# Designs tried in a protein design run: peptides against a protein of PDB entry 4QMF. Part 49

Target 1, 175 residues: chain A of PDB entry 4QMF
Amino acid sequence: ESSFMTLFPKYRESYLKTIWNDVTRALDKHNIACVLDLVEGSMTVKTTRKTYDPAIILKARDLIKLLARSVPFPQAVKILQDDMACDVIKIGNFVTNKERFVKRRQRLVGPNGNTLKALELLTKCYILVQGNTVSAMGPFKGLKEVRRVVEDCMKNIHPIYHIKELMIKRELAKR

## One batch from the design tools (peptide; made by RFdiffusion4, then SolubleMPNN)

Design b2_p14_8_s4 (from b2_p14_8, 5 letters changed)
Fold by OpenDDE base, seed 4:
Structure b2_p14_8_s4 (fold): chain B 175 residues (1-175), chain A 14 residues (1-14)
Amino acid sequence: as target 1 above (175 residues)
Amino acid sequence: SLVEQAIEELEKEL
């Protein structure tokens, strides 16, 4: 049997408690067992003797990873679909200055979330900026683009530059 | 801001 565990921050505990029955039900469909450990602050997923598809455990791993990074369950559970991929991008180590970090992270979101919305639309991904990570879900190609934009933003390349590039590429692809 | 304006225009194209 295969097993994966992820830790979650304390502030996420209350939410995880509220949705854990839904997590269990979703994973039960695939005969994947799961455990929420509130003492340790961890989530665990395990294959069982009844698990038919051994690859589903990797998606279950991704599910709990996404949940730990504040992705809401209704979105995170989509990772169990065959055509859905995800990425958790660590952004906390690009800048040592906290103020600069916050500023650059905010650039990803932009005014009224418009920058993020544009990125989501262009990449066809779901994107959540939270804490020291950016979580993304969507097609593989889109995820690659998201990671590039996110990391470059933390390197002081404004997302608008990439948005313009993506727009140009989109137009060229229509030809 | 200029950035906001640019984003707004881009959003119109989406």
Scores: peptide ipSAE 0.227, ipTM 0.829, DockQ to the pose 0.150
Fold by OpenDDE base, seed 2:
Structure b2_p14_8_s4 (fold): chain B 175 residues (1-175), chain A 14 residues (1-14)
Amino acid sequence: as target 1 above (175 residues)
Amino acid sequence: SLVEQAIEELEKEL
């Protein structure tokens, strides 16, 4: 039997309580057990004797990881699909200055969220910028691109540069 | 903006 646990911040508790029945139902389809521990502030997923696919526990692990990082359940649950991958990018360690961190993180979002939207469209990923992490869901190729843009942004390379590059690559790939 | 223009173009392709 395999089990995975993730901690979640206190501000997520109320939301997680409201959707936990939905989490349980989604995982029950795969015979994965789950526990929400409000005292510890943790989520746990575990295989059972009835778990048929041993790989699904890894997706369940990813599910609770995404939920802990503020991804809404209707989006996070898509991780259980075979063709869906995810990445949680830690961005808090790139810059020591708080003001600089906030400025660079805001560049990922851009005016009216347009920078982020463009990046989502170009990479075919869902992207959520929250706190000290960026959560992304999509194909592996797209996720690789997202991580590059996100990390470079925190290293003071503006996302618009990468967006332009991705636009050019997209045009070249068209017949 | 260039980003807005890019979004418009991308959305037309969807």
Scores: peptide ipSAE 0.290, ipTM 0.865, DockQ to the pose 0.116
Fold by OpenDDE base, seed 1:
Structure b2_p14_8_s4 (fold): chain B 175 residues (1-175), chain A 14 residues (1-14)
Amino acid sequence: as target 1 above (175 residues)
Amino acid sequence: SLVEQAIEELEKEL
């Protein structure tokens, strides 16, 4: 039997409490047990004797990881689907200067969130920029592209470059 | 903007 635990920040506690019954219900369908520990500030998922698919515990692990990083439950729960993968990209260590960090992080979002929206459409991923991480959900190929764009952005390569590249690739794929 | 144009094109195809 396998078990995974993730810590969550204090500001996430209230939300997690409100949706935990939904988490439990979603995981019960797969005979995965879960525990919300408000004292420690942790979420735990466990296989049970009734767990049929041994791989589902890894998806459950990813679910609580996403929830800890502010992904809403209706989106995060999609990770339990076979065709859905996720990535949590740490962006806080690329730049030491806080103002520079904020500026580069904002480039990922862009005016009115349009840069992020374009990236989501091009990669077929859900993308959430929050704090020191970027959470993404989608096909593996798309996730690879997202990570590249995100990390390059923090390395001072503007996302517009990648958007142009992805647009070209998309056009070529239609031919 | 280029980004907005890209979004518009993408939304038409999706």
Scores: peptide ipSAE 0.282, ipTM 0.861, DockQ to the pose 0.116; fails the geometry check
Fold by OpenDDE base, seed 5:
Structure b2_p14_8_s4 (fold): chain B 175 residues (1-175), chain A 14 residues (1-14)
Amino acid sequence: as target 1 above (175 residues)
Amino acid sequence: SLVEQAIEELEKEL
């Protein structure tokens, strides 16, 4: 039997309580057990004697990881699909200056969210910028590109330069 | 803007 646990911040408690029945139902289809501990502030997933596919526990681990980082359930639950991967990118330690951090994080989103939308379209990923993390879901190749753009942004390379490069690569791939 | 133009082009291809 395998088990994984993830802590979640206090501000996430209310939402997690509201969707936990849906989490339970989704995992029950795979005979994965789950527990929400409101005292500790943790989510746990574990295999049971009835679990058919041992690999699904790793996807269940990823599910609770995504939920802990503010990804909404209807999106996060897609991680249980075979063709979906995810990444949680920690961005909080790249810059010590709070104002600089906020400015660079905002560059990922851009005016009216257009920068983020362009990145999502070019990488075929879902991307959520929240707090000190960026959560992404999609194909492995796309996730690799997202991580590069996000980390470079925190290192003061504006996402627009990566968008240009991705557009050029896309055009070349059509030839 | 460049980003807006990129979005417009990408949405046309979808």
Scores: peptide ipSAE 0.259, ipTM 0.850, DockQ to the pose 0.117

## One batch from the design tools (peptide; made by RFdiffusion4, then SolubleMPNN)

Design b2_p15_1_s1 (from b2_p15_1, 4 letters changed)
Fold by OpenDDE base, seed 2:
Structure b2_p15_1_s1 (fold): chain B 175 residues (1-175), chain A 15 residues (1-15)
Amino acid sequence: as target 1 above (175 residues)
Amino acid sequence: DEIVKKAIEELEKEL
């Protein structure tokens, strides 16, 4: 039997309690067991004797990882689909200066979230910027592009440059 | 900001 655990921050507790029955129901379809430990602040997923697909436990691992990083359940649960991948990009260690970190993170989001929305459309990914991580869900190619843009943004390369590049590439692919 | 807005508008038309 395989099991995976992830810790979640205290501010997620109330939300996770609210949706945990839905998590359980979604994983039960695959005979994956799950546990929410409010004392430790952890989520655990594990295979059972009835688990048919051994690979689904890895998707269950990704599900709890996404939930811990503030991805809402209706979006996070899509990770259980075969064609859906995810990435959790740690951005907190690229910049030591707090003000510089906040400024660069804000550039990724842009005014009214428009920069992020453009990036989501171009990469066909869902993207959530929260705290010290960026969570993304989508096709592998799109996820690679998202990671590049996010990391480069934290390295002081403005996302607009990449958005323009991605737009040009998309137009060329249609020809 | 205007470039991003125009980019989004163009992308939305293609979807």
Scores: peptide ipSAE 0.085, ipTM 0.765, DockQ to the pose 0.116
Fold by OpenDDE base, seed 4:
Structure b2_p15_1_s1 (fold): chain B 175 residues (1-175), chain A 15 residues (1-15)
Amino acid sequence: as target 1 above (175 residues)
Amino acid sequence: DEIVKKAIEELEKEL
C-alpha cells in the first residue's frame, strides 16, 4: 500500500470541507482512497487493492498538494489527466525583507494580472500565485519556463524580460 | 508598472 499525506493551513479548511466529496468521487474512479483530517489539518491519499494503475497515486499526491496551496478543485483535479503535470514553487525564502518580497511577488502578477496571464499564455500553463508559493499546471516544458521566471522574479529579474524572451523563442520555433 | 503593462499588452497582441 502506497500513501501520501499533505498538511494544509487552517484558512483552507472551510473550502476543503466543501469540495471533499468531489475529491473523493474523482479519486474513487481510480480506486484511490482519501481522508480529510480536520484535527491534524491534513489530506491523505492511499492505494487500495483495487487500484489498477500504480502511477495514479503520484497524481493523487499532486492533487492534494495543489489543493493545500489554494488551487481550486476544478483546476487541481485536472492533474489526474495523463498529459498534465504540476509544480509548486516555493518563493518565500528568496527575500528576507517582507516589503521586498511583496513587491517582487506583485511584479509576477502585474497590473490586473496581465503579467501572469502573459506567462500563462506563453507557457501554456495554469499559474496561481498565493502566499509563499506559486502553483503551476501544464506541460513539463512550460513548467520549466514558469519556474525560471518565478524564481528569477524573486531574484529581482523583472518578468517582462523573460516574457519578451519567451515570445521571441516562440516566433523562432514557428519558422 | 504602467510601462510594463503597456509592453505586455502589446506583446499579447502578438501572441
Scores: peptide ipSAE 0.087, ipTM 0.757, DockQ to the pose 0.139
Fold by OpenDDE base, seed 3:
Structure b2_p15_1_s1 (fold): chain B 175 residues (1-175), chain A 15 residues (1-15)
Amino acid sequence: as target 1 above (175 residues)
Amino acid sequence: DEIVKKAIEELEKEL
């Protein structure tokens, strides 16, 4: 049997308790067992003797990883679909100065979230900027693009440059 | 950002 565990921050506990029955039901369809440990502050997923697809445990691992990083359940559960991938991008270590970090992270979101929305549309990904991580879900090509934009933003390359580039590439692909 | 707004508007029309 294969198992994976992830820790979650305390502020996420109330939400996870609320949706855990839905997590259990979603994983039961694949014969994956799951445990929410409120004392340790952890989520665990494991294969059972009835697990048909051995690869689904890796998707279950990704599910709990996404949930721990504040992705809502209705979005996170889509990771169980075959055509859906995810990435959790650590952004906290690119700059030491807190103010510079906050400014660069804010550029990813932009005014009224418009920069982030543009990136989501262009990459066909869901993107969540939270704390020291950016969580993304979508096709592998789109995820690769998201990671590039996010990391470059933390390296002081403004996302608008990449948005323009992605728009041009999209227009070229339609021809 | 006017560029982003225009980009979003164009993308939404294509979807």
Scores: peptide ipSAE 0.085, ipTM 0.766, DockQ to the pose 0.113
Fold by OpenDDE base, seed 5:
Structure b2_p15_1_s1 (fold): chain B 175 residues (1-175), chain A 15 residues (1-15)
Amino acid sequence: as target 1 above (175 residues)
Amino acid sequence: DEIVKKAIEELEKEL
């Protein structure tokens, strides 16, 4: 049997309790068992004797990882689809100064969230900026692009530069 | 800000 566990922060507990029945139902379709431990603050997924596809446990691992990082269930559950991948990008360790960190993280979002929306459209990814992580879901190629933009932003390369580059690449691909 | 806005507008027209 294969099992995976992830810890979640205390502020996420209330939400996870409210959606855990939905998590259970989604995983039951694949005969994956799951446990929410409120004392430890953990989520666990495990294969059962009835699990048909052994690869689905890795998708279940990704599901609980996304949920722990504030991705809402209706979006996170899409990770169980074969064509969907995800990435959790740690951004908290690029800058030691808290004020500089906050400013660079805000650049990813931009005014009215427009910078983030442009990046989502260009990469065909869902992107959530929360705390010390950026969570992304989408095609593998798009995820690679998102990680580059996010990490470069934390290294003081403005996202607009990459947005322009991605737009040019898109136009060239149409020729 | 204007560059991003224009970029989004162009992308939305193609979707």
Scores: peptide ipSAE 0.080, ipTM 0.763, DockQ to the pose 0.114

Design b2_p15_1_s2 (from b2_p15_1, 6 letters changed)
Fold by OpenDDE base, seed 2:
Structure b2_p15_1_s2 (fold): chain B 175 residues (1-175), chain A 15 residues (1-15)
Amino acid sequence: as target 1 above (175 residues)
Amino acid sequence: MEIVEQAIKELEKEL
């Protein structure tokens, strides 16, 4: 039997309690067991004797990882689909200066979230910027593009440059 | 910031 655990921050506890029955129901369809430990602040997923697909446990691992990083359940649960992948990009270690970190993270989001929305559309990914991580869900190609843009943004390359590049590539692919 | 905002608005029209 395989099991995976992830810790979650205290501020997620109330939300996770609210949606945990839905998590359980979604995983029960695959005979994956799950546990929410409010004392430790952890989520655990594990295979059972009835688990048919051994690969689904890896998707269950990704599900709890996404939930721990503030991805809402209706979006996070899509990770259980075969065609859906995810990435959790740690951005907190690229810049030591707090003000510089905040400024670069804000550039990724842009005014009214428009920069992030443009990136989501171009990569066909869902993207959530929260705290010290960026969570993304979508096709592998799109996820690679998201990671590049996010990391480069934290390295002081403005996202607009990549957005323009992605637009050009998209236009070329239609020809 | 205004230049970036304008660029994004222009790109949004193309999306």
Scores: peptide ipSAE 0.141, ipTM 0.785, DockQ to the pose 0.138
Fold by OpenDDE base, seed 1:
Structure b2_p15_1_s2 (fold): chain B 175 residues (1-175), chain A 15 residues (1-15)
Amino acid sequence: as target 1 above (175 residues)
Amino acid sequence: MEIVEQAIKELEKEL
């Protein structure tokens, strides 16, 4: 039997309690067991004797990881689909200065979230910037592009340069 | 694509 556990921050507890029945139902379709431990502040997923596809446990692991990083359930549950991949990018360790961190993180979002929306469209990914992580879901190629843009942004390369590059590449691909 | 173009215009103003 395979099992995976992830911790979640205290501020996420109320939401996770609210949606946990939906998590259970989604995983039951695959005969994956799950446990929400409110004392420890953890989520666990486990294979059962009835689990047909043993690889689905890795997707279940990713599901709880996404939920712990504030991804909403209706989006996070899409990770159980065969064509959907995800990435959780840690951004908190690129700079020590808090003000510099906040400024660079804000560049990923941009005015009215337009920078983030542009990046989502160009990469065909869902992207959530929250706290010290960026969560992304989508095709593998798009996820690679997202990680590059996010990490470079934290290294003081403005997202505009990558967005312009991605735009040009898309225009060329349509010809 | 129009959304992307608009985002680029806004970003260019902030550079």
Scores: peptide ipSAE 0.215, ipTM 0.838, DockQ to the pose 0.759
Fold by OpenDDE base, seed 4:
Structure b2_p15_1_s2 (fold): chain B 175 residues (1-175), chain A 15 residues (1-15)
Amino acid sequence: as target 1 above (175 residues)
Amino acid sequence: MEIVEQAIKELEKEL
């Protein structure tokens, strides 16, 4: 029996309670059991005797990881698709100065979210910037690109430079 | 792609 547990912050409790029946239903299709522990503040996923695909438990693990990091259920549940991967990028440790951290994190989003939207389109990923993490979902190639842009942004490389690079690469690939 | 191009143009003005 394979089992994975993820802790979630208290502020996510109300939301997780509201969507947990949907989580259960989605995982039941794969015969994966799940538990929401409100006392501990944890989510657990487990294989059962009826679990057919042993790899699905890893996707279930990723599902609860994404949910813990504020990804909405309608988006997070897509991780159960075989063509979908995810990454949770920790950004909180790149900069010790809080003001500098906030400024660099804001650069990932940009004015009206345009920077983030451009990055999502170029990488074919969903991207959520929240707290001390960036959650991304999409193809592995796109996820690799997202991680590079995100980490470099926290290292004071403006996302625009990577966005330009990605645009050029895309244009070259069409020829 | 037009959205991306527009975003790039807007961001370039901020640099």
Scores: peptide ipSAE 0.217, ipTM 0.838, DockQ to the pose 0.715
Fold by OpenDDE base, seed 5:
Structure b2_p15_1_s2 (fold): chain B 175 residues (1-175), chain A 15 residues (1-15)
Amino acid sequence: as target 1 above (175 residues)
Amino acid sequence: MEIVEQAIKELEKEL
């Protein structure tokens, strides 16, 4: 049997309790068992004797990872699809100064969220900036691009540079 | 801001 566990922060507990029945139903379709431990603050997924596809446990692991990082269930559950991948990018360790960290993180979002929206469109990814992580879901190629932009932003390279580059690449691909 | 806004507008037309 294979099992995976992830911890979640206390502020996420209320939401996870409300959607856990939906998580259970989604995983039951694949005969994956799951447990929400409110005392420890953990989520666990495990294979059962009835699990047909052994690879689905890795998708279930990704599901609970995304949920722990504030991705809403209707979006996170899409990770169970074969064509969907995800990435959780840790951004909290790039800058020691808190004010500088906040400023650089805000650049990823931009005014009215437009910078983030542009990046989502260009990469065909869902992107959520929360706390010390950026969660992304989409095609593997798009995820690679998202990670580059996010990490470079934390290294003081403005996202607009990459947005322009991605736009040019898109135009060239149409020829 | 203006560049990003214009980029979004162009992308939305193509999608």
Scores: peptide ipSAE 0.150, ipTM 0.793, DockQ to the pose 0.115

Design b2_p15_1_s3 (from b2_p15_1, 6 letters changed)
Fold by OpenDDE base, seed 4:
Structure b2_p15_1_s3 (fold): chain B 175 residues (1-175), chain A 15 residues (1-15)
Amino acid sequence: as target 1 above (175 residues)
Amino acid sequence: MELVKKAIEELEKEL
């Protein structure tokens, strides 16, 4: 029996309670058991005797990881698709100065979310900037690109530089 | 693609 557990912050509790029946239903299709522990503040996923695909437990692990990091259920549940991957990028440790951290994190979003939207379109990923993490979902190639842009942004490389690079690469690949 | 180009153009004006 394989199991994975993730902790979630208290502010996610109300939301997780609201969607947990939907989580259960989605995982039941794969014969994966799940538990929401409100006392500990944890989510657990487990294989059962009826679990057919042993790899699905890893996707279930990723599902609860994404949910813990504020990804909405309708988006997070897409991780159960075989063509979908995810990454949770920790950004909180790149900068010790809080003001500098906030400024660099805001650059990932940009004015009216335009920077983030451009990055999502170029990488074919969903991207959520929340707290001390960036959650991304999409193809592995796109996820690699997202991680580079996100980490470099926290290292004071403006995202627009990479966005321009990605645009050029995309235009070259179409020829 | 056009949306991305427009986004880049807007971002470039702010730099």
Scores: peptide ipSAE 0.121, ipTM 0.791, DockQ to the pose 0.658
Fold by OpenDDE base, seed 3:
Structure b2_p15_1_s3 (fold): chain B 175 residues (1-175), chain A 15 residues (1-15)
Amino acid sequence: as target 1 above (175 residues)
Amino acid sequence: MELVKKAIEELEKEL
């Protein structure tokens, strides 16, 4: 049997309790067992003797990882689909200065979230900027683009530069 | 950013 565990922050506990029956039902379709430990503050997923696809446990691992990073269940559960991939990008270590970190993280979101929305549309990804991580879900090509934009933003390259480039590439692909 | 809004509107029409 294969198993994976992830810790979650305390502020996420109430939400996870609310949706855990839905998590269980979604994983039961694949014969994956799951446990929510409120004392430790952890989620665990396990293969069972009835698990048909051994690779689904890796998707279940990604599911609990996404949930721990504040991705809503209706979005996170899509990771169980074959065509869906995810990435959790750590952004907290690119700069030591807190104010500089906050400013660069805010550039990813932009005014009224418009920068983030533009990036989501261009990459065909879901993107959540939360705390010290950026969670993304979508096709591998799109995820690669998201990681580049996010990391470059933390290195002081403004996302608009990449958005313009992605727009041009999209127009060229339609021809 | 008016350019981003316009870009989003155009992208939404194409999707």
Scores: peptide ipSAE 0.065, ipTM 0.750, DockQ to the pose 0.077; fails the geometry check
Fold by OpenDDE base, seed 5:
Formats: structure tokens, C-alpha cells, sequence
Structure b2_p15_1_s3 (fold): chain B 175 residues (1-175), chain A 15 residues (1-15)
């Protein structure tokens, strides 16, 4: 039997309790068992004797990872699809100064979320900036592009540079 | 800022 566990922050507990029945139903379709431990603050997924596809446990691991990082269930559950990948990018360790960290993280979002929306459209990814992580879901190629932009932003390279580059690449691909 | 807004608008028309 294969099992995976992830911890979640206390502020996420209320939401996870409200959606856990939906998580259970989604995983039951694949005969994956799951447990929400409110004392420890953990989520666990495990294969059962009835699990047909052994690879689905890795998707279930990714599901609980995304949920722990504030991705809402209706979006996170899409990770169970074969064509969907995800990435959780740790951004909290690039900058020691808190004010500088907050300023660089805000550049990823931009005014009215427009910078983030442009990046989502260009990469065909869902992107959530929360706390010390950026969660992304989409095609593997798009995820690679998202990680580059996010990490470079934390290294003081403005996202607009990459957005322009991605736009040019898109126009060239249409020719 | 304005360039990003224009870029988004153009991209939304193509989708």
C-alpha cells in the first residue's frame, strides 16, 4: 500500500472541513482512501486493495498538496485529470527583507490582478499567489514558464519582461 | 501598466 500525507496551516482548517466530503467522493471513484486529521492538522491519501490504477495515488498526493496551499476544491480536483499537472513554487526564501518580499510578490499580481491574468492566459495555467507559495495548474510546458517568471520576479526581474517575451513567441508560433 | 492592459485585451479577443 502507498500513502502520502501533507500538513496544512491552522487558518485552512475551517475550509477543509467544509469540502472534505467532496474530496472523499472524488477519490472514492478511484478507490483511494483519505483522512482529515484536525488534531495533527494533516491530510492523508492511500491506496486500497480495490485501487485499479496505481498512478492515481500520485495525483491524490498532488490534490492534498494544492488544498493545503489554499487552492479551492473545484480547481484543485482537476489535478486528477491525466492532462493536468501542478507545481507549488516556494517564494519565501528568495528575499530576507519582508518589505522587499511583499513588494516583489505584489508585482506578480499587478494592478487589479492584470499581470497575473496575462501570465495565466499566455501559459494556459491557473495561478494562485498565497503566502510563501505560488500554486499553478496546467500543461507541463506552461508550468515551466510560470516557474521561470515567478522565480525571476523574486530575483527582481519584472514580470512584464517575460510577458512581452511570451507574447512575441505566441505571435511567431502562429506563422 | 498600460502595455499589460492592452496585451490582456488583445489576448482575450483571440481566446
Amino acid sequence: as target 1 above (175 residues)
Amino acid sequence: MELVKKAIEELEKEL
Scores: peptide ipSAE 0.060, ipTM 0.740, DockQ to the pose 0.081
Fold by OpenDDE base, seed 2:
Structure b2_p15_1_s3 (fold): chain B 175 residues (1-175), chain A 15 residues (1-15)
Amino acid sequence: as target 1 above (175 residues)
Amino acid sequence: MELVKKAIEELEKEL
């Protein structure tokens, strides 16, 4: 039997309690067991004797990882689909200066979230910027593009440059 | 910020 655990921050506890029955129901369809430990602040997923697909446990691992990083359940549960991949990009270690970190993270989001929305549309990914991580869900190609833009943004390359590049590539692919 | 906003708005029209 295979099992995976992830810790979640205290501020997620109330939300996770609210949606945990839905998590359980979604995983039960695959005969994956799950446990929410409010004392430790952890989520656990594990295979059972009835688990048919051994690969689904890896998707269950990704589900709890996404939930721990503030991805809402209706979006996070899509990771259980075969065609859906995810990435959790750690951004907190690229910049030591707090003000510089906040400024670069804000550039990724942009005014009214428009920069992030443009990136989501171009990469066909869902993207959530929260705290010290960026969570993304979508096709592998799109996820690679998201990671590049996110990391480069934290390295002081403005996202607009990549957005323009992605627009050009998209237009060329239609020809 | 304003120039970036305008650039994104223009790009959004093309999406």
Scores: peptide ipSAE 0.065, ipTM 0.744, DockQ to the pose 0.138

